# Peptides against a protein of PDB entry 4AID, part 109

Target 1, 242 residues: chain A of PDB entry 4AID
Amino acid sequence: FDIKRKTIEWGGKTLVLETGRIARQADGAVLATMGETVVLATAVFAKSQKPGQDFFPLTVNYQEKTFAAGKIPGGFFKREGRPSEKETLVSRLIDRPIRPLFVKGFKNEVQVVVTVLQHDLENDPDILGMVAASAALCLSGAPFMGPIGAARVGWVDGAYVLNPTLDEMKESKMDLVVAGTADAVMMVESEIQELSEEIVLGGVNFAHQQMQAVIDAIIDLAEHAAKEPFAFEPEDTDAIKA

## One batch from the design tools (peptide; made by RFdiffusion4, then SolubleMPNN)

Design b2_p19_1_s1 (from b2_p19_1, 10 letters changed)
Fold by OpenDDE base, seed 5:
Structure b2_p19_1_s1 (fold): chain B 242 residues (1-242), chain A 19 residues (1-19)
Amino acid sequence: as target 1 above (242 residues)
Amino acid sequence: MSPAEQAMARARAIIAARR
């Protein structure tokens, strides 16, 4: 097994990014761990475009399987087959920041699947899933101009908290999820209770600063474990307007 | 623009101005 692992301390928790042990049939596969929360992200892309493909066919699926639900509060026996509301929302949270980072003109099918394998009841698998999906894409050889980082920011006792626990979130006046590159914020989602725009903007800036360590960790993992870049030349769509 | 889109646009501008 050619196992590559990156470990960092992040927000007072150990983040582990691992590749090469599981899902080796994917183009990219990352096992990500934060505390005792564990997710598997896989990235698969088609090596050719379908005839007549007019849009970029990216699909992102986040899944909380019932075998992980032995710890997940409110894990009703989800009937196999329909994403829950949470799974649908988190799939969109992952999709939004990554979609614009694919090379323009790339129209091969891309499938990102994030599966929650374990939940510790402290660390939400959504942020970890975003990080893992970013890492899996960077390893895949797909024409993805990532990585992205992600962070959740709370506002507890008049301070920003990076990736608050589920218990800390009960006292938080903010649930701010941010995703971005080294250079840009790509996505912001926020649930806010009576906070100033200044505090929220400060939270976005705090998140973007704190996610750099994750971006750097993904880059380091990719330098050691990425597949060869897929040879893709975008058709010069500007030449067809003459 | 949503408040989140505005926050994101301002955050991008702040990040760009630090380089």
Scores: peptide ipSAE 0.033, ipTM 0.648, DockQ to the pose 0.048; fails the geometry check
Fold by OpenDDE base, seed 3:
Structure b2_p19_1_s1 (fold): chain B 242 residues (1-242), chain A 19 residues (1-19)
Amino acid sequence: as target 1 above (242 residues)
Amino acid sequence: MSPAEQAMARARAIIAARR
């Protein structure tokens, strides 16, 4: 197995991005770890467009399957239950920043699946899931103009906190989730308790600065492990306006 | 534009002005 791994220190925690061990049948697959929280992101895309496809068919599925400590159950697909409210919200958080980064005119089916394998009760899998999904897409060969990074920003004791723990978030006056490329903010989601616009804008800027190390880590992983880019020629839609 | 979309637009302008 050709296992590639990138490790960085990020917000006082070790972030690990790994590929080549699990889900090798996917176009891209990344095992991401932060603290003791572990997620598997997989990206799969169709090599042809369906006849009559008029929109981009991207699906993002985030799943918090509590694997109890110490058994990887080889083979228990616990039934597709209706997604929880959290799983639905996090699936949207991942979808929103990645959807606009696909090459215009690409209408092949794309499926991103993020599965929580372990949860440490400190590090929320949502940010890790966003990072892992970005990495899996960059490895896949899909016409994705990523990577994206992501960060959560808290406001605790008059300071910004990168990726606060679930306990630190109880004392936070801000829950700010930001996703972006090296050059742009792509998504902001925020719950804010009586903070000035200046503090919120400063939080978006702080998040975008802090996610650069993650973007660089995904690029470094992709340089060593990405598949060949899928040969996609966009239909010349400008030739129909003559 | 939502408050979030306005924050994104301003954040993009701040990031672009640093280059």
Scores: peptide ipSAE 0.023, ipTM 0.578, DockQ to the pose 0.051
Fold by OpenDDE base, seed 4:
Structure b2_p19_1_s1 (fold): chain B 242 residues (1-242), chain A 19 residues (1-19)
Amino acid sequence: as target 1 above (242 residues)
Amino acid sequence: MSPAEQAMARARAIIAARR
């Protein structure tokens, strides 16, 4: 197996991005680990557009499998066949920042699947899933103008905390999820308890700074393991307005 | 613009001013 691995220290934790061992049939596949939380992201895209396709058919599916559920908070009651509220929310958290980064006019079907394989009860798999999905897309050869990074920011004892543990989050006055490129913030979701707009904006800025190491790690992995870019030229949409 | 879109616009301006 040609296994490529990138390891970084991130928020006082080891982040590992691995490709080449699992899901080699996907266009991109990344096994991401932080602590003992483990996710598999896969990206698959169609090599042609369907006749009459008028919208970009991106599907993002975040799922926590029943074999991991014994270590996932609330996992004991998962019914097969419908996403949980958490799975639905996290699928949207992944979808929102990646959707606008596909080349305009690309209407081939894209499937991103993030599967939680293990949960340590400390590191939430949602941020790890966002990072893994970004990495899988960058490896796939799809016309994706990523990578994105992602970060959760807490506010504990008057300080920003990068990717707080589930226990630290109980003491946090902020749950701020940010995703972005090297250049831009693409998504912000926030639950905030009595904090000033200045602290929140500072949190978005802190998140964007801290995610650069992840973006750089995805780039480094892609330089060593990405597939050849899919040959796609966008139709000149400026020639249809003349 | 939603409050989130306004926060993103301000955050983008802060990021751009640091480059």
Scores: peptide ipSAE 0.045, ipTM 0.684, DockQ to the pose 0.049
Fold by OpenDDE base, seed 1:
Structure b2_p19_1_s1 (fold): chain B 242 residues (1-242), chain A 19 residues (1-19)
Amino acid sequence: as target 1 above (242 residues)
Amino acid sequence: MSPAEQAMARARAIIAARR
């Protein structure tokens, strides 16, 4: 078993990114852990475009499985088949920042699946799922111009808090989720209670600074464990005008 | 644009100007 692992301290918590133990049949697979919250991200992509494919067929599926649901608040036996509101929202939070980072003209099917395996009731699996999905894509060899990092920012006692616990979030005046690359903010989602635009902007900047350690950790993992890049050249759209 | 979209656009401009 060739298991590669990256461990960092992040917001006073240990983040672990691991590959090579689970889901080896995927193009990329990452087991991510923060506290006792554990997620598995898998990335799979088609090696050819379907005939007549006119759009980029990216599917992102975040799921909280019933085996983890015994520790998830409201995890009563969700009838197999329909995503919850949370699963739908988190699937969109993962999709939004990654979709623009695929090479233009790539129209092969891509499937990203994030499965919550364990929840500690302190560390939300959404942020961990975003990080794990980014890492799985970077390992896959897909033409993905990541990594992305992600962070949640709270505002507690007049200060920014990186990835507040569920208990710290009760006292927070801000729920700010940010995703981005090394050089760009790709996504912001925010729920805010009576805060200035300056505090919110400062929170986005704080999140982007704090996610660099995660981006660097994904790069280091990819240098040691990524598959060979899939040979994809975008059709020169200028050559169709001659 | 939502306040979050405006904040993101300003944050992108600040980050791009610092690198």
Scores: peptide ipSAE 0.055, ipTM 0.706, DockQ to the pose 0.045

Design b2_p19_1_s2 (from b2_p19_1, 10 letters changed)
Fold by OpenDDE base, seed 3:
Structure b2_p19_1_s2 (fold): chain B 242 residues (1-242), chain A 19 residues (1-19)
Amino acid sequence: as target 1 above (242 residues)
Amino acid sequence: MSPYEEALARTKEIIEARR
């Protein structure tokens, strides 16, 4: 097995990105680990467009599987076959920043599946899922202009906290999720209690700075493990209007 | 220091204490 692994320190925690062990049938597949939380992201894309396809058919599915339910709060009540509210929300959090980064005119079907394999009850798999999905897309050869990074920022005791634990989040005055490229913030989602705009904007900046190490780690992994880029030339629709 | 700079200083201390 040709296993490639990148390990970084990220917010005082070890982030591991691994490819080549699992889901080799996918275009891209990444096992991401932080603490004892483990996610598998897979990216699959069609090599042709469906006849008459008029929109970009991206599907993102975040799932916390029943076998991990013994370590996931509320996991025991999941009916097989319908996403929970959390799974629906996290699927959207992953979708939002990645969707605009596909090459304009690409309308081949893309499926991103993020599966929580293990949960440590400290590290939320949502941010890890965003990172893993980004990495899987960068490895896939799809015309994706990533990577994205992602970070959660809390506010505890007058400090920003990168990827706060579930317990630290109970004391946090901020739940700020940021996703972006090296150059741009692509998505912000925030719940804020009694904080100044300066502190909140500072949290976005802090998140974007802290995610650069993740972006660099995905690039380094992709340089060593990415598939050849899919040969896609967008039809120059602007040349037909001259 | 701005409130942001003070918060970043505290954040660095927390990150270093986690290592």
Scores: peptide ipSAE 0.360, ipTM 0.900, DockQ to the pose 0.026
Fold by OpenDDE base, seed 1:
Structure b2_p19_1_s2 (fold): chain B 242 residues (1-242), chain A 19 residues (1-19)
Amino acid sequence: as target 1 above (242 residues)
Amino acid sequence: MSPYEEALARTKEIIEARR
């Protein structure tokens, strides 16, 4: 197998992005690891548009399967078939920043699936899932104007904390999830307790700065492992008005 | 230092202590 791997230090933790071992039938597939939390992201896209397709058919599905259930708090046999509230929320967190970055006019079906394979009870798989989904799309050859980076920011003891552990989050006055490109913040989701707007805006800036190392790691992985770009030319909607 | 700069200084200390 031609396995490509990128490893970086990120917020005092090792982030690993790997491709070429698992899900080789997908257009892009990335195994991402932080601590002992492991996610698999896959990206698949149709090579043609369906007749009469009027909207961009992007589906994002985050799932915590039974392989991780021995380490996921609560041990609940998720009844096969309905996403949990967490799975629904994280699917939206991944969807929101990536959806605007597809080339305008692209209406081929795109499916992104993020599967939690392992959980360490310290590192939440949501941020890791966002990073892995971004990387899988960049490897796929889909007309995606990524990469996206992502970060969670906490506020503990008067400091910003990059990707706080589940235990640090109990003491955190901030749960701030940020996603963006190298140049722009694309999404902010926040739960905040008794913090000034200045501290919150500072948290967004901190997140955007800290995600650059992840963006660079995805670019480096893509340079070595991306498929050939899918030839997509947007219909010149300006040429029909002449 | 601004409250933001002080928070970033503490953040660097936390990141360095995690290594």
Scores: peptide ipSAE 0.350, ipTM 0.896, DockQ to the pose 0.026
Fold by OpenDDE base, seed 4:
Structure b2_p19_1_s2 (fold): chain B 242 residues (1-242), chain A 19 residues (1-19)
Amino acid sequence: as target 1 above (242 residues)
Amino acid sequence: MSPYEEALARTKEIIEARR
């Protein structure tokens, strides 16, 4: 097995990105760990477009499997066949920042699956899932103009807290999820309790600065483990509709 | 200091106190 691993310190926690051990049948696959929370992201893309495909068929599925449910808060009652509200929301959080980063005119089917394998009850797997999905896409050879980073920012005792624990979040006046590239913020989702716009905008800037270490870690992993880029030439007709 | 700079200073203090 050619196992590649990147380890960084991130918000006072160890982030590990690993590829080459699990899901090698995918175009890209990344096992991401923060604390004892573990997610597997897989990216698969079709090598051809379906005849008459009018839109970009990206699907993102975040899943907390029943085998991890004994370690996931509220996870004990997953009905097979329908995503939970959390799974639906997190799937959208991952989809939103990655969708615009695919090369225009690329209409091959892309499937991103994020599976929670373990939860430590401290580190939420959503941010870790966003990071893992980004890394899996960068390894896949798909025409994806990533990586994205992601971060959650809390506000506790008049300070920004990077990726607050579930317990720290109970005291937080801010739940701010940010995703972006090295150059730009792509997505913001926020729940705010009586904070100034200046503090909230500062939280976005703080998140974007703190995610650079993750972006750099994904780039370093991709330099050592990415597949050759899929040869894709946009049809001239898709360049005229911009 | 701006409110943002003050918050970043506090963030550093909290990180340093946890080490």
Scores: peptide ipSAE 0.360, ipTM 0.898, DockQ to the pose 0.025
Fold by OpenDDE base, seed 5:
Order: structure tokens, then sequence, then C-alpha cells
Structure b2_p19_1_s2 (fold): chain B 242 residues (1-242), chain A 19 residues (1-19)
């Protein structure tokens, strides 16, 4: 198998992005690891628009499946059960920053599936899932103007903490999730306890700066492992107004 | 230092202590 891997140090932790081993039937597939938390993101897109499709049919599904330690499911994640509240929230958290980055007029079906394969109880798989989904889309050849990066920022003992552990989050006055491109913040989701606007805005800036290393890692992985871009010409929307 | 700069300095110390 042509396995490609990018490894970076990120906030004092090792982030690994891997492609080519798992879910090779997808248009893009990335295994992302931070600590002992492991997620698989897959991106699949239709090569044609459905007749009468009037909106962009993007579906994002995040799933926290209890896998027995060491079982990576071999590529068909049938949705088992109704999504939890967490799975629904994280699916939206991934959807929000990626949806606006598709080329305008692209109305082919896109499905992003993020599956938690392992959880270390320290590193939350949501941020890792956002990163993996971004990477999988960049590898897919879909007309996606990513990558996005993502980061969680905590506030503990008067410091910003990048991707706090679940234990550090108990003491944190901030749960700030930021997603963005190299150039722009695309999404902020925040729960804040008694912090100034200056500290909160500083947290957004800190997150955006810290995610650049992830964006660069996705670009480097894509330069080596991306499929050929899908030939898509957007319909001239000015021709429909005439 | 601004509150932001002080926070970043402390953040750097925390990251360095994790290495």
Amino acid sequence: as target 1 above (242 residues)
Amino acid sequence: MSPYEEALARTKEIIEARR
C-alpha cells in the first residue's frame, strides 16, 4: 500500500496524519492520531449532480463508536443507531467551517464521515476529527478550497492552553473551539466563564496562529497524496439571470 | 505587558514544561 504520513509536534503533543492504509475506496481518507486518540475521516463525493438538485448536498457525520482496542473496522461504517447529542454537535462543528469552502455552484453529493477509533480519555476526538475531515477533503480531489485547521483553547491559571486535556478542561474558564484557513477564521464556538473580551479575542488569535502548523501539515500531505482535482466548471450564475 | 502578552508568556512556559 502507498502509505503516506505527516507527523508534527503540536502544542507539546504529536499529531500524525496518515493516508493509504484504511478506507482506500473513499475519495479521501485520513487516519489522524493525537496521543492515543485516533480518528478516521473519509470523504466521498458524487461525480455528477442529481437531476433537480437545487442545493449543495453536504452531509457530515461524526461517530464515537466503541471499538474494542485494536479493531479498526475495514471500511464500511454503517451508522449504528441514532447519533448522540455530542455526535450531532461535533458533526455540525465540522460542517460549519468546511461548507463555505466548496466552490460555488458545486451541487454533487458530498459525504464526510468521521469515526472515533480510539479514545485516550485525555485528547478529545472533536478537534482531531475536524483536522482529519479537512485533510480527507484535501486528498479527495473535491472542489474544496481548504484546508481548514482547528484548535481548542482553554484558560488555566492565567494562560492559554492549546488542546487542553479533559482534566485541564475541568479547571478551564474557556472552552474555545476555532476553525479557519491560513488567511481567515471561519468558525468560533465558545463557552466562557468571567473572562474579558481582550482575553477571548486573544484566544481566537492564539488558536488561529497555532492551527497554521496543522494547515501546513495537511498541505504537505496533500502535495504528496492528493488525487487529481475533479474537473468542475461552475455554471455561470450570471447566465441564469438573463 | 498586556494581559494577552502575559498569557502568551505563561502559555510558552507551560508548553516548554511539557517537552
Scores: peptide ipSAE 0.365, ipTM 0.900, DockQ to the pose 0.025

Design b2_p19_1_s3 (from b2_p19_1, 8 letters changed)
Fold by OpenDDE base, seed 5:
Structure b2_p19_1_s3 (fold): chain B 242 residues (1-242), chain A 19 residues (1-19)
Amino acid sequence: as target 1 above (242 residues)
Amino acid sequence: MSPAEKALARAKEIREARR
């Protein structure tokens, strides 16, 4: 197996991005680990557009499956139950920042699946899932203008905290999830308890700065493991305005 | 270069400018 791995220290935790061991049938597949939380992101895209496809058919599916003790199910997605509210929200959270980064005119079906394989009860799989999905898309050869990074920011004891634990989040006056590229914020989602707009904006900036290490890690992984780009010419958007 | 390769190249340039 040609296994590629990138490891970084991120917010005082080890982030590992791995490809080449699991889900090799996908166009891109990344196993991401932070602490003892583990997610698998897969990206699959159709090599042709369906006749009469008028919109970009991106589907993002985040799923938290309870796996029996310590066995990663070998690539069998057992029957998708109805998604929970959390799974629906996180699927949308991943979708929002990645959707605008596809090349205009690309209307081939794209499916991103993020599966939580392990949860340590400290590190939320949502941020890790966003990172893994970004990495999987960058490896896939899809016309995706990523990478994106993501970060959660808390406000604890009058300071910003990068990716607070679930226990630290109980003391946090802010749950701020940010996703972005190297140069742009693409998405903000926030729950805030009586904080100034200045603190919130500072939190967005803090998140965007801190996610650069993740973006850099995805770049480094892509340099070693990305597939050849899918041959796609973007629609000339200037020709339709005549 | 594909658009995705250009985006990755741009992200590298931004990384280099931060160092």
Scores: peptide ipSAE 0.462, ipTM 0.922, DockQ to the pose 0.815
Fold by OpenDDE base, seed 4:
Formats: sequence, C-alpha cells, structure tokens
Structure b2_p19_1_s3 (fold): chain B 242 residues (1-242), chain A 19 residues (1-19)
Amino acid sequence: as target 1 above (242 residues)
Amino acid sequence: MSPAEKALARAKEIREARR
C-alpha cells in the first residue's frame, strides 16, 4: 500500500494525517490522529449531476461508532437510526466552513463522512474531524477551494489555550471553535463566560494563526497523495448571477 | 514571536506550573 503521512507538532500534541491504508474506495480518505483520538474522514462525490438538480447536494455526517462508545463521554446511549445531539452539532460545524468553498455551479452529490474510531477522553474528535474532512476533500479531486483548518480556543488562567483537553475545558471561560482558509475565517462558534469582546477577537485571531500549520500540513499531504482534479466547467448560466 | 506564539508559550508555562 502506498501510505502517505504528514506529522506535525500542534499545540504541544502530535497531529498525524494519513492516507492510503484504509477506505481506498472513497475519492478521498484521511485517518487523523491526535493523542489517542482517531477519526476517519471520507469524501465521495458523484461524477455527474442528477437531472433537475437545482441546489448543491452536500451531506456531512459525523458519527461516533458504538465500538468507540466505551471511550466516548456519553457514548453508552446511542439510539439506532438517529444522530445524537453532539453528532448533529459536529456535522454542522464541519458543513458550515466547507460548503461555501465548493466551486459555484457544482451540483454533483458530495458526501463527507467522519467516523470516530477511538477517543482518548482528552482530545475532542470534533476539531480533528473538521481537519480530517478538509484533508479528505483536498485529496478527493472534488472542486473544493480548501483546505480549511480548524481550532478550539480556551481561556484558562488569563491565557489562550489551543485545543484544550476535556479537563482543561472544565476550567475554561471560553469554548471558541474557529474554522478558516489560509486567508479568511469562515466560521466561528462560541460559548463565552463573562469575557470582553477584545479577548474573544484575540481568540479568533489566535485560532486562525494556529490553524495555518494544519493548512500547510494538508497542502503537503495533498501534493503527495491528491487525485487529479475532477474536470468541472461551470455552465455560463450560473456565472452570470454574480 | 507572533502574538499567537507568545500566547501559546504562556499557556505552556501555565500548564507546567500546575503540574
């Protein structure tokens, strides 16, 4: 198997992005690891548009599997057939920053699936899932104008903390999730306890700066392992509404 | 050091002082 791997130090933790070992049937597939938390992201896209398709059919599905449930906080009570509240929220966190980055007029079906394979009870798989989904899309050949990076920022003892552990988050006055490209912030989601707007804006800037190393790692992985870009020319009719 | 690198360094110092 031709396995490509990128490893970086990120927030005092080792981030590993790997492709080529599993899920080879996908257009893109990335195994991402931080600590002992492990996620698999897969990207699949249709090679044609459905007749009468009028919207972009992107589906993002974040899943914590039952085999990981013994290592996932609250994982013991999954209802079969309906996503949990967490799975629904994280699916939206992944969807929000990636959806605008597809080439205008692309209406082929795209499916992104993020599966939590392992959880270490320290590193939340949501940020890792966002990074893995971005990487899987960049490898797929889909007309995706990524990569995105993502970061969680905490505020602990009067300092910003990159990707706080679940234990550090209990002491954090901020849960700030940021996603963006190299050039722009695409999404902010925040829960804040009595912090100034200046501290919050500083947290967004901190996140965006810290995610650049992840963006660069995805680019480096894509240079070594991306599929050829899918030949897509938007029909002129979708270009004229600018 | 960028402002972000300074913030990361400070966060590391705080973590080390708590252990």
Scores: peptide ipSAE 0.069, ipTM 0.716, DockQ to the pose 0.026
Fold by OpenDDE base, seed 1:
Structure b2_p19_1_s3 (fold): chain B 242 residues (1-242), chain A 19 residues (1-19)
Amino acid sequence: as target 1 above (242 residues)
Amino acid sequence: MSPAEKALARAKEIREARR
């Protein structure tokens, strides 16, 4: 096994990104751990476009599997086959920041699957899933202009808190999820209780600053474990209009 | 250099500028 691992301290927690042990049949695969929460992200992309494909066929699927359900809040028998409301929401949270970062004109099928393997009841798998999906795409060789980072920001006792625990979130006046690149914010989702726009904007900036350590960790992992880039040249659609 | 490699290179440059 050619196992590559990056470990960082992030918001007072250990973040581990690992590749090379699990899902080796994928184009990219990352096992991400924060506390005792564990997710597997896989990225697979088609090496050709389907005939008549007119849109970019990206599918993102976040899943909390039954073997992890004993530690997942609300883990009563998920009827096989339909995503929960949480799984649907988190799939969208992962999709939104990554979709714009694919090279224009790339219309090969891309599938990102994030599977929760373990939950510690402190660290939410959503942020970890966003990070793992970014890392898996950067390792895959797909024409993805990442990495992205992600962070949750709380507001507890008049201060920003990076990736608050589920218990700290009960006292938080803000649930702010941010995703971005090294130089841009790509996505913001927020639930806010009686906070000024200034505090919220400060939270976005705090998130973007704090996610840089994660972006750096994905870069370091990619330098040692990325596959050769898929040869894709966008058709210069601007040259055909001259 | 592919677009993805360019994006990764840009992210490295931004990292270096912050150190």
Scores: peptide ipSAE 0.458, ipTM 0.924, DockQ to the pose 0.850
Fold by OpenDDE base, seed 3:
Structure b2_p19_1_s3 (fold): chain B 242 residues (1-242), chain A 19 residues (1-19)
Amino acid sequence: as target 1 above (242 residues)
Amino acid sequence: MSPAEKALARAKEIREARR
């Protein structure tokens, strides 16, 4: 197996991005680990557009499967076939920053699947899932204008905390999830308790700064493990205005 | 360069500018 791995220290935790061991039938596949939380992201895209396809058919599916039951809180009682509220929210959280980064005019079916394999009860799989999805897309050869990074920011004891644990989040006055490219913030989701706009904006900036290490790690992984880019010429929509 | 390769190249340029 040609296994490629990138390891970084990120917010006082080890982040590992691995490809080449699992889901090799996908266009891109990344096993991401932070602490003892483990996710598998897979990206698959169609090599042709369906006849009559008028919109970009991206689907993102985040799943905390029953095989991780006992390693995921509440995993034993998940009804087969319907996403939980959390799975639905996290699927949207991953979708939001990646959707606008596909090349305009690309209308081939794209499926991103993020599967939680293990949960350590400290590190939330959502941020890890966002990072893994970005990495999987960058490896896939899809016309994705990534990478993106992601970060959660807390406000604990009057300071910003990168990717607070679930226990630290109970004391946090902010739950701020940010995703972006190297040069742009693409998505902000925030729950805030009695904090100034200045602190919140500072949190967005802190998140965007801290995610650069993740973006750099995805770049390094892609340099060694990306597939050849899918040959897609964007329709020159500017040539129709001449 | 594909659009994705251009995006990756741009992300590298930004990384280099931070160093």
Scores: peptide ipSAE 0.493, ipTM 0.931, DockQ to the pose 0.830

